Peptides against a protein of PDB entry 6GMG. Designs and how they scored, part 20

Target 1, 331 residues: chain A of PDB entry 6GMG
Amino acid sequence: DSDDRVTPPAEPLDRMPDPYRPSYGRAETVVNNYIRKWQQVYSHRDGRKQQMTEEQREWLSYGCVGVTWVNSGQYPTNRLAFASFDEDRFKNELKNGRPRSGETRAEFEGRVAKESFDEEKGFQRAREVASVMNRALENAHDESAYLDNLKKELANGNDALRNEDARSPFYSALRNTPSFKERNGGNHDPSRMKAVIYSKHFWSGQDRSSSADKRKYGDPDAFRPAPGTGLVDMSRDRNIPRSPTSPGEGFVNFDYGWFGAQTEADADKTVWTHGNHYHAPNGSLGAMHVYESKFRNWSEGYSDFDRGAYVITFIPKSWNTAPDKVKQGWP

## One batch from the design tools (peptide; aimed at target 1 G63)

Design b1_p24_1_s1 (made by RFdiffusion4, then SolubleMPNN; from b1_p24_1, 13 letters changed)
Fold by OpenDDE base, seed 1:
Structure b1_p24_1_s1 (fold): chain B 331 residues (1-331), chain A 24 residues (1-24)
Amino acid sequence: as target 1 above (331 residues)
Amino acid sequence: MYPMPAPKPPQSILDSGYQSQLAA
């Protein structure tokens, strides 16, 4: 399957995009046309437009994850992930709820667990933390200053993240970002970096040693956020798809959506950019398409997934891949 | 140097999602 992937060809820097078309409340275009838009809108380094490099086009060709990859500058590691889970709702529904007609107990529990996650609150938590990090970055010219600022901000807000270990992904995320160390990136100066957000949808039932029911219908206890912090341990996410519940059924392993650093206060008005599949113009899947969706369309997800995480990473402020405002479609 | 793991590329997510909506 992966052998059919093709790197999209280069697009001239001055080539304008064709209009996007509406698709079920989303704006849709083919990957080559997205490259054109990207070069006009998101490619700027220090205010200068850049042609998407061969390497970046190769990253993009990986599909949904490729969109996040090209805009963040690295393949997603998902180390600093947030979610929101309503434990009281979960317990109440398990106790007082009933399986639907034909629904097994395992299927019922998996569904109730999925429904107990709040995507909007998870996103809000990530935005809150990103804001704190950005304040800590603003006047910090070395990592030590950044960490000190971060601890002070957390203390002032009485945030449970202040109790995280120094080795936690929360504190190590900046130093582990390649673009932070690059001369034309952060150059080891935190004040040259900003926090950005992307989202991953995935399946909870990935443990091969668990019951078949958990693999088919979800593991109600897996990938829950830690109380107080909202941090999700993503170490057990191995990109394993949901197991088929019937012969011939198949599921996708993950979905990624790019948000960046939009300042729109209304979550429902934020724009999320994602791809449908890897680019295979000569294969059965066809050309990759890129979608710009509103939060409602993104957060609804698919039956392939029962978990959503909102992840923080960093990019140089000199990049324009995460502008304050994102316009859906073209023009 | 960028970390480059070799995960399985995603297939058609929208097709799966669309089918799920139709089945609902």
Scores: peptide ipSAE 0.093, ipTM 0.683, DockQ to the pose 0.099
OpenDDE base, seeds 2, 3, 4, 5: peptide ipSAE 0.025, 0.036, 0.026, 0.037; ipTM 0.671, 0.601, 0.644, 0.676; seed 3 fails the geometry check

Design b1_p24_1_s2 (made by RFdiffusion4, then SolubleMPNN; from b1_p24_1, 12 letters changed)
Fold by OpenDDE base, seed 1:
Order: C-alpha cells, then sequence, then structure tokens
Structure b1_p24_1_s2 (fold): chain B 331 residues (1-331), chain A 24 residues (1-24)
C-alpha cells in the first residue's frame, strides 16, 4: 500500500557512503546510503555540495520514479520520448514465425512486437537528438535563438523532426521545463541549460476497452515510434500495469532509469540509476534500494513491461545530477 | 492533483531472487 511510504531522514552533508553491494552485475544500496552518495557526487550547485532537501528526499521516496525525479528536478512528464521499432522484422516474424508450444496467437503477437523494439537504437536516437539540442542551446540567450538554431541543425542533418509542429513536445519541451524559468536555474537563458535522458519501461496493453488478450499479452500496435522521427506518443500511458494471466499474478506499473548526460560512447558501458519500490521501512516492502546498472542490465527490463522509451528533458548546467562520467557503486 | 503512483518491485526480480536462494 502506497500509504506506507516514508520520507528518508536527512543525512549529514559530510557523511561518506558505505560500500555498495554487487548484485547480478549491478551495484545496490539502501536509499539512505544513496542520499549520502548523492550529496557527495551529484548535489553540487555551481560547484558547491548541497544537502538533499526534505522536498528532494520526499521525491526520492517514491522509488524508481523518485530517482529520476530528484535528479531531473521535476516529476517525469514523458512527453519527449523516443524508441526504435523494426517494422520489417515484425512483419516477417508474424508471417514466417510460429507460436511456441502452449503459446496463444495473441501471446505470440505480443512477444514478437516486444522483440521488434531495439532498446539500444532507441537510446542512440535519444542521444543523437539530445546532442542536436545541446548544440542549439549553446550560445542561445533566448528561446527564439534556441528554436532558430534547432531548426537549422535539423535542416542541415535532413532530420524529419524539422517537420514537427511548433507546439509539439519537441519544440515546447524547453519552455515547459520549470528549472528553465527559475532564477537559480536557466533564468530563461537556453545556454544555461543542457539536455538529459531518462528511460521508462511500461506496458502497452493499457486500453481498458480493448480485448483481454491485449491487456494480458500486449497490444502490438500501441506506443510505436513515428517513422523518421522516432517520437512515441505517450499520451495514452496512464501507468496501468499488465493484466494477470493467472490467479494471484500481479505486475508493476512502471520502471524509471536515470542516465543524465554521460559522454561514454559505448552504450554497454553507460550507467543507469533506478529504485526498486517506494520507501516503506516499516511496511511489507521494506526499505527502498537504489541500483546502478549497466545498460545491458537496465535495457533487459522485466516481464512486467513490453515497451521502453527514452525521454529527453532539461536541467541547468549548474547542477551536477548529470555528470559526463558516472562511476558505478562506491567507492 | 491525483496522487502520484509509486512502483512495486518487479516480479522478475522476485523470481530471480528466489532462484538465487535455491541455487545457494
Amino acid sequence: as target 1 above (331 residues)
Amino acid sequence: MHPMPAPKPPQSVLDSGYQSQLAA
């Protein structure tokens, strides 16, 4: 029950983290110890360490989404989302493939659709777009200059995003970022902001008016990226979990992973930070744990989800929540 | 504002943990 959620206590600014525990190729720690690491490594504003505020600790306590929330400065809106889907693979597997033993047709189609998404290509598309945005942000001192730069960059690359409407999430994302407008943030100066990336895992079969099979095994047609742009319409994502396929079975509503702005060129070497559940030290779920996973561990996901999206948002350059290099675990 | 949803632990993690305990 979400009512058991508790805000982690404050940690002294000078308290060093305890060592992380290795777990299946990941680095794992309890939420309070992550707060200690966060204060030492990610808390810096204008180069100065900060204690995690009560508000930030409250955000963090929400679990996997809390990790992204505290590092991005806002609850994820997921409006600027990217993915990669291999339509030819999907069609070929449906035509020439066969259901496994005991697998229904609907289950087969849902699985084939899931397998037709390429998490690495989706991530690379988001990184490509973030890079273009960062170039457009550079030396742009008002939103108009940023948008002009962005359009020029897209035109030079012959990118289909150049055809997006001015009101699309792609062009409106910066102006809709609270930290862009804050005096201690961007202060309405695009050159003071940078693009960052997080990922969301979720279930495709969320339409309650659809067939039970789609809710149980996935909707093969839902949440596909638009051709050319890679944009995913996330408007129908209502955080509805997969429907049970057997009595007593239950699935998770979503998972979030924080990447930030790492410069590591090899996707497999990038580090993703995420939480297991909301913090309930006195409840059945127990204390929240934070994981730092390599991309392979993150992108594998869980059977609870059949979609992965890579989302772009913005943070002030003065924040250190998205450094160029992220070290897994502690020390 | 509707309360923001909080995640539960993934089923696959629970299964993996269970299997690891059996393997130990």
Scores: peptide ipSAE 0.030, ipTM 0.643, DockQ to the pose 0.051
OpenDDE base, seeds 2, 3, 4, 5: peptide ipSAE 0.024, 0.025, 0.026, 0.028; ipTM 0.638, 0.643, 0.643, 0.643; seed 4 fails the geometry check

Design b1_p24_1_s3 (made by RFdiffusion4, then SolubleMPNN; from b1_p24_1, 15 letters changed)
Fold by OpenDDE base, seed 3:
Structure b1_p24_1_s3 (fold): chain B 331 residues (1-331), chain A 24 residues (1-24)
Amino acid sequence: as target 1 above (331 residues)
Amino acid sequence: MFPMPAPKPPQEFIDQGYESQLAA
């Protein structure tokens, strides 16, 4: 029930976190302790540590999306999303593979489609694009200069993104970022902004007009990246969960993981921050927990989801919510 | 077993269309 959600209380600015606990290769803590860590590590504006505001604590209380929300400064729009799909693998497995014992044809096709996505390549594509964007931002003091820089960078790399429409999510993402327009944020100066990455896990079978099988086992054709660009059309993602395949089965609608702007070249060593559920300390779900997972743990996902997208957005460089290095847990 | 996520975003964002989210 939505009424069970509680905003975590304020934590003193100088309160140090308690140690995180290991959990299946992840670092785990309760949300209040994450707030303490956040204040010590990620809260800085122009180098000054800040207490997490009531508004930010309220955002955080919404669970996995709340972690991305508080660190990005806006509710995820998911518009600039990337993935990698191996079409040859998909076709080959459909042709030469067989359903497992007890697996329906629809279940088989959905599984094969899911397995044809490469999370690492999708993540790498997002990082590549974010790097290009950051170069374009660095010397741009207005949006026009930024866009010109982007086009030049893309042309130099022969990147298919250069052919995107001016109103595409790729080119419009910066102007549509609230913090870009804020006086204490970007102040309409691209050079004050940096590209950051988060990930969303979701279900492909969201079309209510499609077959029940697609809603239960996935839509093999949905949310595929465009060739060359890697862009995923997220317009049909309506946060609709997977349909139950058996009585009593239930699925959640999405998961979000925050990466930010880590510079670690090895994807497997990158840290992803996410929450389990909305904060309900007095409810059946209990207190919200925050997890800091390595890429392997994050990208594994859950059976609730058959798609993973890596999304680019922007934050002011003055924010420390996306540092170059993220340390997993707390000693 | 790792707990399953159970996110509950604000209803206002769930009900918002793709284009309307850009203006927020």
Scores: peptide ipSAE 0.036, ipTM 0.718, DockQ to the pose 0.068
OpenDDE base, seeds 1, 2, 4, 5: peptide ipSAE 0.027, 0.033, 0.034, 0.030; ipTM 0.605, 0.686, 0.713, 0.697

Design b1_p24_1_s4 (made by RFdiffusion4, then SolubleMPNN; from b1_p24_1, 10 letters changed)
Fold by OpenDDE base, seed 4:
Structure b1_p24_1_s4 (fold): chain B 331 residues (1-331), chain A 24 residues (1-24)
Amino acid sequence: as target 1 above (331 residues)
Amino acid sequence: MFPTPAPKPPESFLEAGKESYRAK
């Protein structure tokens, strides 16, 4: 419960950040200092830096999801999610592999499933689709034009996404983006929007009607990408954490990492921004910290999670929350 | 590819429960 969650105070617009602290290949800072950096680097609307509003600070205070929330302008819906799963690897490991010493069959299957996801390929798929979407957006001045462009691009590339229903998250994502409809946002003009990417880590074993083993060790069949499209059905993601395997054990419900629209071709050089927990400076959790991690550090994840998804959403081009280049840390 | 599950490092970047926003 976030009963002890506190909204970080406002930071003066001209206040420069303190240096970030390097930690395990990441750059780390307290949330208040991230607000300072955000105001200097990411806050720009139409080229003018802005003070982070109380509302934005409140969003940010929710932790990792807050970082994605403040930068995307909306709470993550996770509807347009991509991943990559190696079915052949999965089948082969199940057939020819064996549980480790002390590992149950369910634990083995859950682990093998987790290991069969390819984070880099999942990320690459999302970037590929985002690029297609951006091309479709570029000269489209209404949704109809955008959708027509998108279908043409997909047809040209023989992409299986061309067969998705018009009501699917893939085609409906833009129209369902609040900032697309805002006067100072897209103003219903697709060419004023751009596709951006964030990532979510979560637990596969969320079905309350399934076996306890699946809730403890993962559901090998859950949240797999559809062949050809790479789309993950996220409808069953209810932010339910992994079930404890021993008394007193607890797991985190999710993690979010913000990528935006970086153009760095080398995945390993991309920067992902995320938070550790909600801001509770006077509570047991303490102050929220924000991390800027390289892809390797982000994609590694935690034992709390056995799924990773790369999600596409949209922001106005006038926002600078998703610049072409992200510099890790400060200065 | 996902790494094998491992314990969190001493300075965990994911320390405790993360809250999902519920609109009021």
Scores: peptide ipSAE 0.024, ipTM 0.624, DockQ to the pose 0.045
OpenDDE base, seeds 1, 2, 3, 5: peptide ipSAE 0.020, 0.023, 0.023, 0.025; ipTM 0.603, 0.622, 0.622, 0.646; seed 5 fails the geometry check

Design b1_p24_2 (made by RFdiffusion4)
Pose (drawn by RFdiffusion4):
Structure b1_p24_2 (pose): chain A 331 residues (1-331), chain P 24 residues (1-24)
Amino acid sequence: as target 1 above (331 residues)
Amino acid sequence: MSEEDAEKINAKYAEAEAKAEAED
């Protein structure tokens, strides 16, 4: 009867996954089967396949956060985040639009703020920034050389990110990555690391001391990207879900999607990996399923979330959790 | 989604966050 979280059992390294295919842009498989796929195409350490460890299987079993947790080796902090927001569209649709049939002004403002975000440009911004970071760490063998290389390209590119504080989440992103300092990971050598991207969908109205309207319909001023840099301050994100509008209405507090470092230029052809909930086959929600969605399927989101952030972190180059190509389903 | 199911999911996500903080 228990809807307790259970850890999926160990899968032998030779066990191949059951086949599955995408339908209308999304593919799904039970977590036990995804572990088999992950061990075949994502588990490589210096080209050597590995079994998903007990610890990794435990992390994965927590739901959507599990895929990102496993692939990055760290529970997601969301410290370095980017998004795109059309300020002009937001200001114009507020002073020119009107609430629809059956909206409070708070609901109208919350929706307009939501629709003013552009998740394609937001992902595109994280893409170009991660590329700058990767070029900066290519031949840099200490952090100082990495930061010098990073600032040099940002200044020459007239990127407002050059003026970020030395201790900001942007410039401290590499040094604050645990695997960067690990002797078996980056070993304080930026050339052994790689920037990767994952995405977080979440709710804007997370201030418990704010009005109920913002908790139910969103805070338009919350989690907006700074101009020029596109940085999103994630420090006030506390994993608080959208408040219900009527009794019995449940909302999920957040969703994580793993992109990695795919080389595909078509943002619509990129694949994003995420789970539906924690693993509980003997319980109410059932077994965890891993979803592999095209970008538009992922960025469609749900009414639970009115905010999207595209986050940059680092993993060692010796890993294979962020390959150049990601295929939906199996084979 | 029902409130009960959402609370089950949200509670486990909170446990995952607490676990990660404890390991730090």
Fold by OpenDDE base, seed 5:
Structure b1_p24_2 (fold): chain B 331 residues (1-331), chain A 24 residues (1-24)
Amino acid sequence: as target 1 above (331 residues)
Amino acid sequence: MSEEDAEKINAKYAEAEAKAEAED
């Protein structure tokens, strides 16, 4: 079937990328060219360039999730997610605002909820937490030391995360990272790992037992961050897409954007790498494209989604998939 | 997006998830 997913072919290790093309403030390229860039820039293990493996190319070929998958080394679990929600804004807008012309009450409430999320603050919270984690990792040679350091850091900062249960994804995230346990990865040494960030866009109205309106226009109460911590309970995220609002309309399940561990202090200057659909060069959907977007372009999202979460995971420091600086496009 | 395209894309995402689960 021409619409089947195709794994991109291997690229020679020393093949340089073709120039990226500008696309609405983004840098865009076809997936094969991204593989070339990845091999030149991000593939390094212990300072040595690596050819993207067949497995990695296969992961990548699935679309937006593939970029995060390849760079994080694991399929996204989304367990340690952060967001920011302005409850006062939400309440005030619901009370004092009015539906637009032709907008249903449910649509209005869904929109107001969506607009009450602050993507920048959510991202900043994730960065803050990642920084705390990185400090806790730095001199910890076992998990116990890491956890002790983490608790101390949180206590010193009077961070509400200090009150999280020991079984919380916040404390269990490292131990649940496959690369942490790998001999050529962390080898159970926290000091060999670093925290990294990716983002997921998804739909709030995923509860099948809820009203059709919530499935179509969003669930205003779903996937809100906990006060103080910013943690989002992602347990109800089952990759269910938005329900169509008109005949023939369809929505995709999610979008993933890779940030890694950039040190750029200005959120607006950070680069987010993401893909579109699965690679089908001979099919109707066409070849997969990879985008390198600025935060503004990434955080804007699509109508398919009304939630954005910023997720923390870990990779070995020996990997160069999350460098301090990411250059948009090529060259 | 058309329903058909969305279904195709989402089906592949489901495949990806299933693959990941099988590898773990």
Scores: peptide ipSAE 0.651, ipTM 0.952, DockQ to the pose 0.932
OpenDDE base, seeds 1, 2, 3, 4: peptide ipSAE 0.027, 0.647, 0.024, 0.026; ipTM 0.659, 0.952, 0.632, 0.663; seeds 1, 3, 4 fail the geometry check

Design b1_p24_2_s1 (made by RFdiffusion4, then SolubleMPNN; from b1_p24_2, 10 letters changed)
Fold by OpenDDE base, seed 2:
Structure b1_p24_2_s1 (fold): chain B 331 residues (1-331), chain A 24 residues (1-24)
Amino acid sequence: as target 1 above (331 residues)
Amino acid sequence: MSAEDAELINKAYQEAEELAKAKE
């Protein structure tokens, strides 16, 4: 039962982490040790280390979403999501490709759709947009100034996002960020905020009114990015897992990976922080582990998921949860 | 993953979402 979840205990502020261990090209550690690293590296507010609060430790303890939750300061809303989909590749493979031996038509179509997403291009699009937003935030002391700057930046780049409605998640994302409104956060000053990125892996076949095949093998038409903008409509994402294809099989709802605001230009060298299941040190699942993965390791995902989105949100510049450089593991 | 493990994990994730909503 979820009753086995335990909030990790507080760690002394001065306690250093134990070394991480390598695991399939990732750096891995137990959640308690990640808290130690977090306090040493990411906890800073206005340049001062902070002990992870009980509330933050509670958020973290819920598993993969916990890392993003703690570092972003809010539960992921996933409203401003980007991806890249190769429509021509998809159509061509459907037309000219053939199901593998033992593969159903639905399974074939789902696989082809999954393979038609370009994770690297999706990530790069999110980074591009985040950069534009950060330029717009700079020296903007009210929301109106931010929005004006944003429109100008988009116009200069001939970006299709300039045509988005004022009520779209793209333009409303900042104002809807709790930390933007907080006195100790942005205090309604855009110049005190910065754009950050996290990623969500999830299942496309979430429509319960659709065929069982789509729920088992994916919905090829679901959660595609809009042409030009790269925006993904996430409104239909209800954290519904993939349906089992065989008895006794089960799939997880989602996976989250935290990128933040790293400046590393090579996508393959970027570090993504994520967790496994909820913390149950005395339960069957065991203690929660935290992973720091390179992009290639993160973007590979699991069979549980056939979609990846790269989401933009905002945090105060005074937070150090999204530094320019992230070092994998410890030390 | 086993159905049992997946169910446990997913239940926890649902609780997380509920917790987040309750604090809004």
Scores: peptide ipSAE 0.629, ipTM 0.951, DockQ to the pose 0.932
OpenDDE base, seeds 1, 3, 4, 5: peptide ipSAE 0.625, 0.620, 0.618, 0.620; ipTM 0.950, 0.950, 0.950, 0.949

Design b1_p24_2_s2 (made by RFdiffusion4, then SolubleMPNN; from b1_p24_2, 10 letters changed)
Fold by OpenDDE base, seed 4:
Structure b1_p24_2_s2 (fold): chain B 331 residues (1-331), chain A 24 residues (1-24)
Amino acid sequence: as target 1 above (331 residues)
Amino acid sequence: MSAEDAALINEAHAEAREKAEALK
C-alpha cells in the first residue's frame, strides 16, 4: 500500500492560528493550524520562538504519535509506564457478574478487565512519580547525583520504586533520553531536564500465540501494573491492533496523548493534545487533525483499545513544549 | 474506521518507529 503521508508545509513564524473548532468538549484544528499555534506557544527554546523544522513537521505528520514525538523530541519508547488496576473489583466482578446478552465469556472477561483499570489513579501515580523525579533533578549536576537524590526521595516516601533494579526503565530513563545528552539540551546535566508525561492507548491482546478470543476481546491478564509501584511492563507492546471480530472490521494500533508538565491539580481540567491519523491531504484519510482534549475526553479512549498507560519521559527545561499551563484551543 | 484505513495507519506508524530508531 502506497504511503500517502505528506509532510505539512512550513508556516511563517509570525502567522497566528485560526480559531479552533469546539467538538464534544474538545478543541479541534487542522495540522497546519496546530503548527501555527505550536510556533506561537510551544516552540520556544531559551525563551525564543522557533519555526517548526522540516524534521519536526515530518514527525508531526505521523498522526497521534506525531504530536507526542514533536513535543517530547523523540519517538515514544514507552518504557516508563504507569497504570492503576483494581484487582478486587476485577475478581469480584468475575465472580459475581454475568455476561451481557450475546456477550461471550471471553468478551465479558476482557470488558471486566478494561473496566478494572482506573485512568485517574494511573494518571495520578504518574504525576506523583514525575514530581519525585523533578525534585531529584533540581540540584543534580550529574547522573549519579540524580540517582542518589531519587533513591533518597523514594526512601523518604517509602515508595516501592526504591526496590527497582538499577537497570530498570525507572532509573535508566534519563540516561536513555537523547535530549539529555545534547549540548543544547541537558548537556548531561540533570538539573537542566524535567519530567513530562504522555499517555498511550493500546490493545492488550497482542500475543500471537494466545487464543483468538484474547486477540479479539482482550487479554485480562496482560499489561497490568505491578503492585506497589504501578509500573507496567510494556515489553510485549508491539503496536499490534485488536483483531477483527467481524469481516471487514479493522482497528487502529494505538493512540497517544501529550500532557507534558501541567501543574493543574484537578485532573479534569488538564489538557491532552493528540492527533487523529497521519497527514494525507490527498488520500482517503484526509488532512491530519489535532485535538486538545480535557482529561475526561482523553481517558475515555476508543473501542480499539483496552489499556491506557501514563508514561514518563524527559525534556530540557529550555523547551516550552510542556508549559505549566496549557490553554485549550485558540484564542 | 475501515480495515484499509487501519492498515494504512499501522504502516505509517511502523515507518515512524523505524525512522526514529535509525536516528538514534
Scores: peptide ipSAE 0.026, ipTM 0.638, DockQ to the pose 0.823
OpenDDE base, seeds 1, 2, 3, 5: peptide ipSAE 0.024, 0.023, 0.023, 0.023; ipTM 0.651, 0.637, 0.641, 0.654; seeds 1, 3 fail the geometry check

Design b1_p24_2_s3 (made by RFdiffusion4, then SolubleMPNN; from b1_p24_2, 12 letters changed)
Fold by OpenDDE base, seed 4:
Structure b1_p24_2_s3 (fold): chain B 331 residues (1-331), chain A 24 residues (1-24)
Amino acid sequence: as target 1 above (331 residues)
Amino acid sequence: MSAEDAELINKANQEAKELAEKKK
């Protein structure tokens, strides 16, 4: 019940975090303690620590999406999303594979589709594109210069993204970022911005006009990346959860993980920050917990989801919510 | 997208995550 959500109280700026709890390759803490860490490590604006504002604490209180929200400065729009899908593997497995014992054809096809996504390649594609964008941003002092630089970079790399429409989320993402337009943010100067990455897990079978089997077991054809670009059309993602397969079964609608702009080349060593649920210390769900997971732990996802997307957005370079290096846990 | 969409995270998320962690 959304009525049980509570905004975490303010934490003193100089309060140090308590140690995180190690748990199966993750570091875990309660949301209040994450606020303490955030203030010490990620809160910096122009090199100065900031107390997390009431607005930011309210955003954070929404759970997994709240972690991405507070660090990106905006509610996730998920418009510029990337994934990797192995079409040959999918076709081959459908042709030559067989349903498991007790598995329906729809279950089999949904599972095979899910397994045909490569999370690591999807993440690498997003990092590649973010790198191109960052090069285009570096010396661009207006949007026109940024777009020109971006097109040149893409042409030099023979990247299929060069053929995207000017109205595509790929080219419009910067101008649609609120912090780009803010005086204390980008101030309409692309060179003050940097590309950052987060990930969303969600369900493919969201079409209410489709078969019940697709809603229960996944839509094998939904939310596939476009060949060459890796872009995923997210327009049909309405945060609809998986349909129950048995009475009493329930699934959640999404999960979000924050990566930012880490420079660690080894994907397996990257840290992903995410929350479990909205903060309800007096409710049945209890207090919100924040997790810092390695890529392997994040990318595994849950049975609630059969799609993962890696999304690019932008933040001001003056923010420290996306540092080059992220340390897991505390101390 | 409204903040209301974020509130759709239910008890199942907590249980699912806890269960997933224990199985790893």
Scores: peptide ipSAE 0.026, ipTM 0.658, DockQ to the pose 0.067
OpenDDE base, seeds 1, 2, 3, 5: peptide ipSAE 0.026, 0.025, 0.024, 0.025; ipTM 0.653, 0.637, 0.639, 0.645; seeds 1, 5 fail the geometry check

Design b1_p24_2_s4 (made by RFdiffusion4, then SolubleMPNN; from b1_p24_2 with E3A K12A Y13N A14K E23L D24K)
Fold by OpenDDE base, seed 4:
Structure b1_p24_2_s4 (fold): chain B 331 residues (1-331), chain A 24 residues (1-24)
Amino acid sequence: as target 1 above (331 residues)
Amino acid sequence: MSAEDAEKINAANKEAEAKAEALK
């Protein structure tokens, strides 16, 4: 029950983390210990360590989304999302493939659609776009200059994003970032901001007007990236979980993983930070745990989800929540 | 807090035990 959520207590700024525990190739720790690590490594504002505030601890307490929330400084809006979908693979598998034994046609189509997404290519697309945005942010002291730079960069790369509407999430993302407008953040200066990436896993079959089969087994046509741009229309994502296929079965609504702005070129070596559930130390779920996973562990996802999106947002360069290098675990 | 924000926050609390078990 959401009523069991508790805000983790404050940790002294000088308290060092306990060692993380290995868990299936991940580094795992309890939320309070992550707060300690966060204060030592990620809390820096203008080069100074900060104690995680009560508000930030409250955000963090919401679980997987809380990790992204505390590090991005805002609740995820998921407006600027990217993915990669292999249409040829999808069509060929539907035509030439066969349902497994006991698999319905709807299950087969949903599975084939899920398998036609390429998480690595989706992530690479987001990184490419984030790099373009970061170049456009450099030396841009107002939004107009940023947008002009962005259009020039896209034109030089012959990127289909150059054809997006000015009101699209792509061009409006910076303007809609609260920290961009904050005096101690961007202060309306794009050159003080940097692009960062997080990922969301979610269910495709969220349309209540669709068939029960789509809600149970996925909607093969939902949340596909646009050709050329890789943009995913997230407007229909309402955090609706997969429908049960059997009595007593339940699915979670989403998962979030924080990447930030790591410069590691090898996707497999990148670190993704995420939580298991909201913090309920006195409830049935127990204490929240934080995981630092390699890309392989993150991108694998769960059966609860058939879509993955890589989302771009912005944070002030003065924040250290998205460093160039992230180390897994402690020490 | 906007109604939209409240709805999003409420959705964040809907993490199920099944996920926690899968992560163990």
Scores: peptide ipSAE 0.023, ipTM 0.647, DockQ to the pose 0.073
OpenDDE base, seeds 1, 2, 3, 5: peptide ipSAE 0.023, 0.027, 0.025, 0.023; ipTM 0.657, 0.661, 0.681, 0.660; seeds 1, 2, 3, 5 fail the geometry check

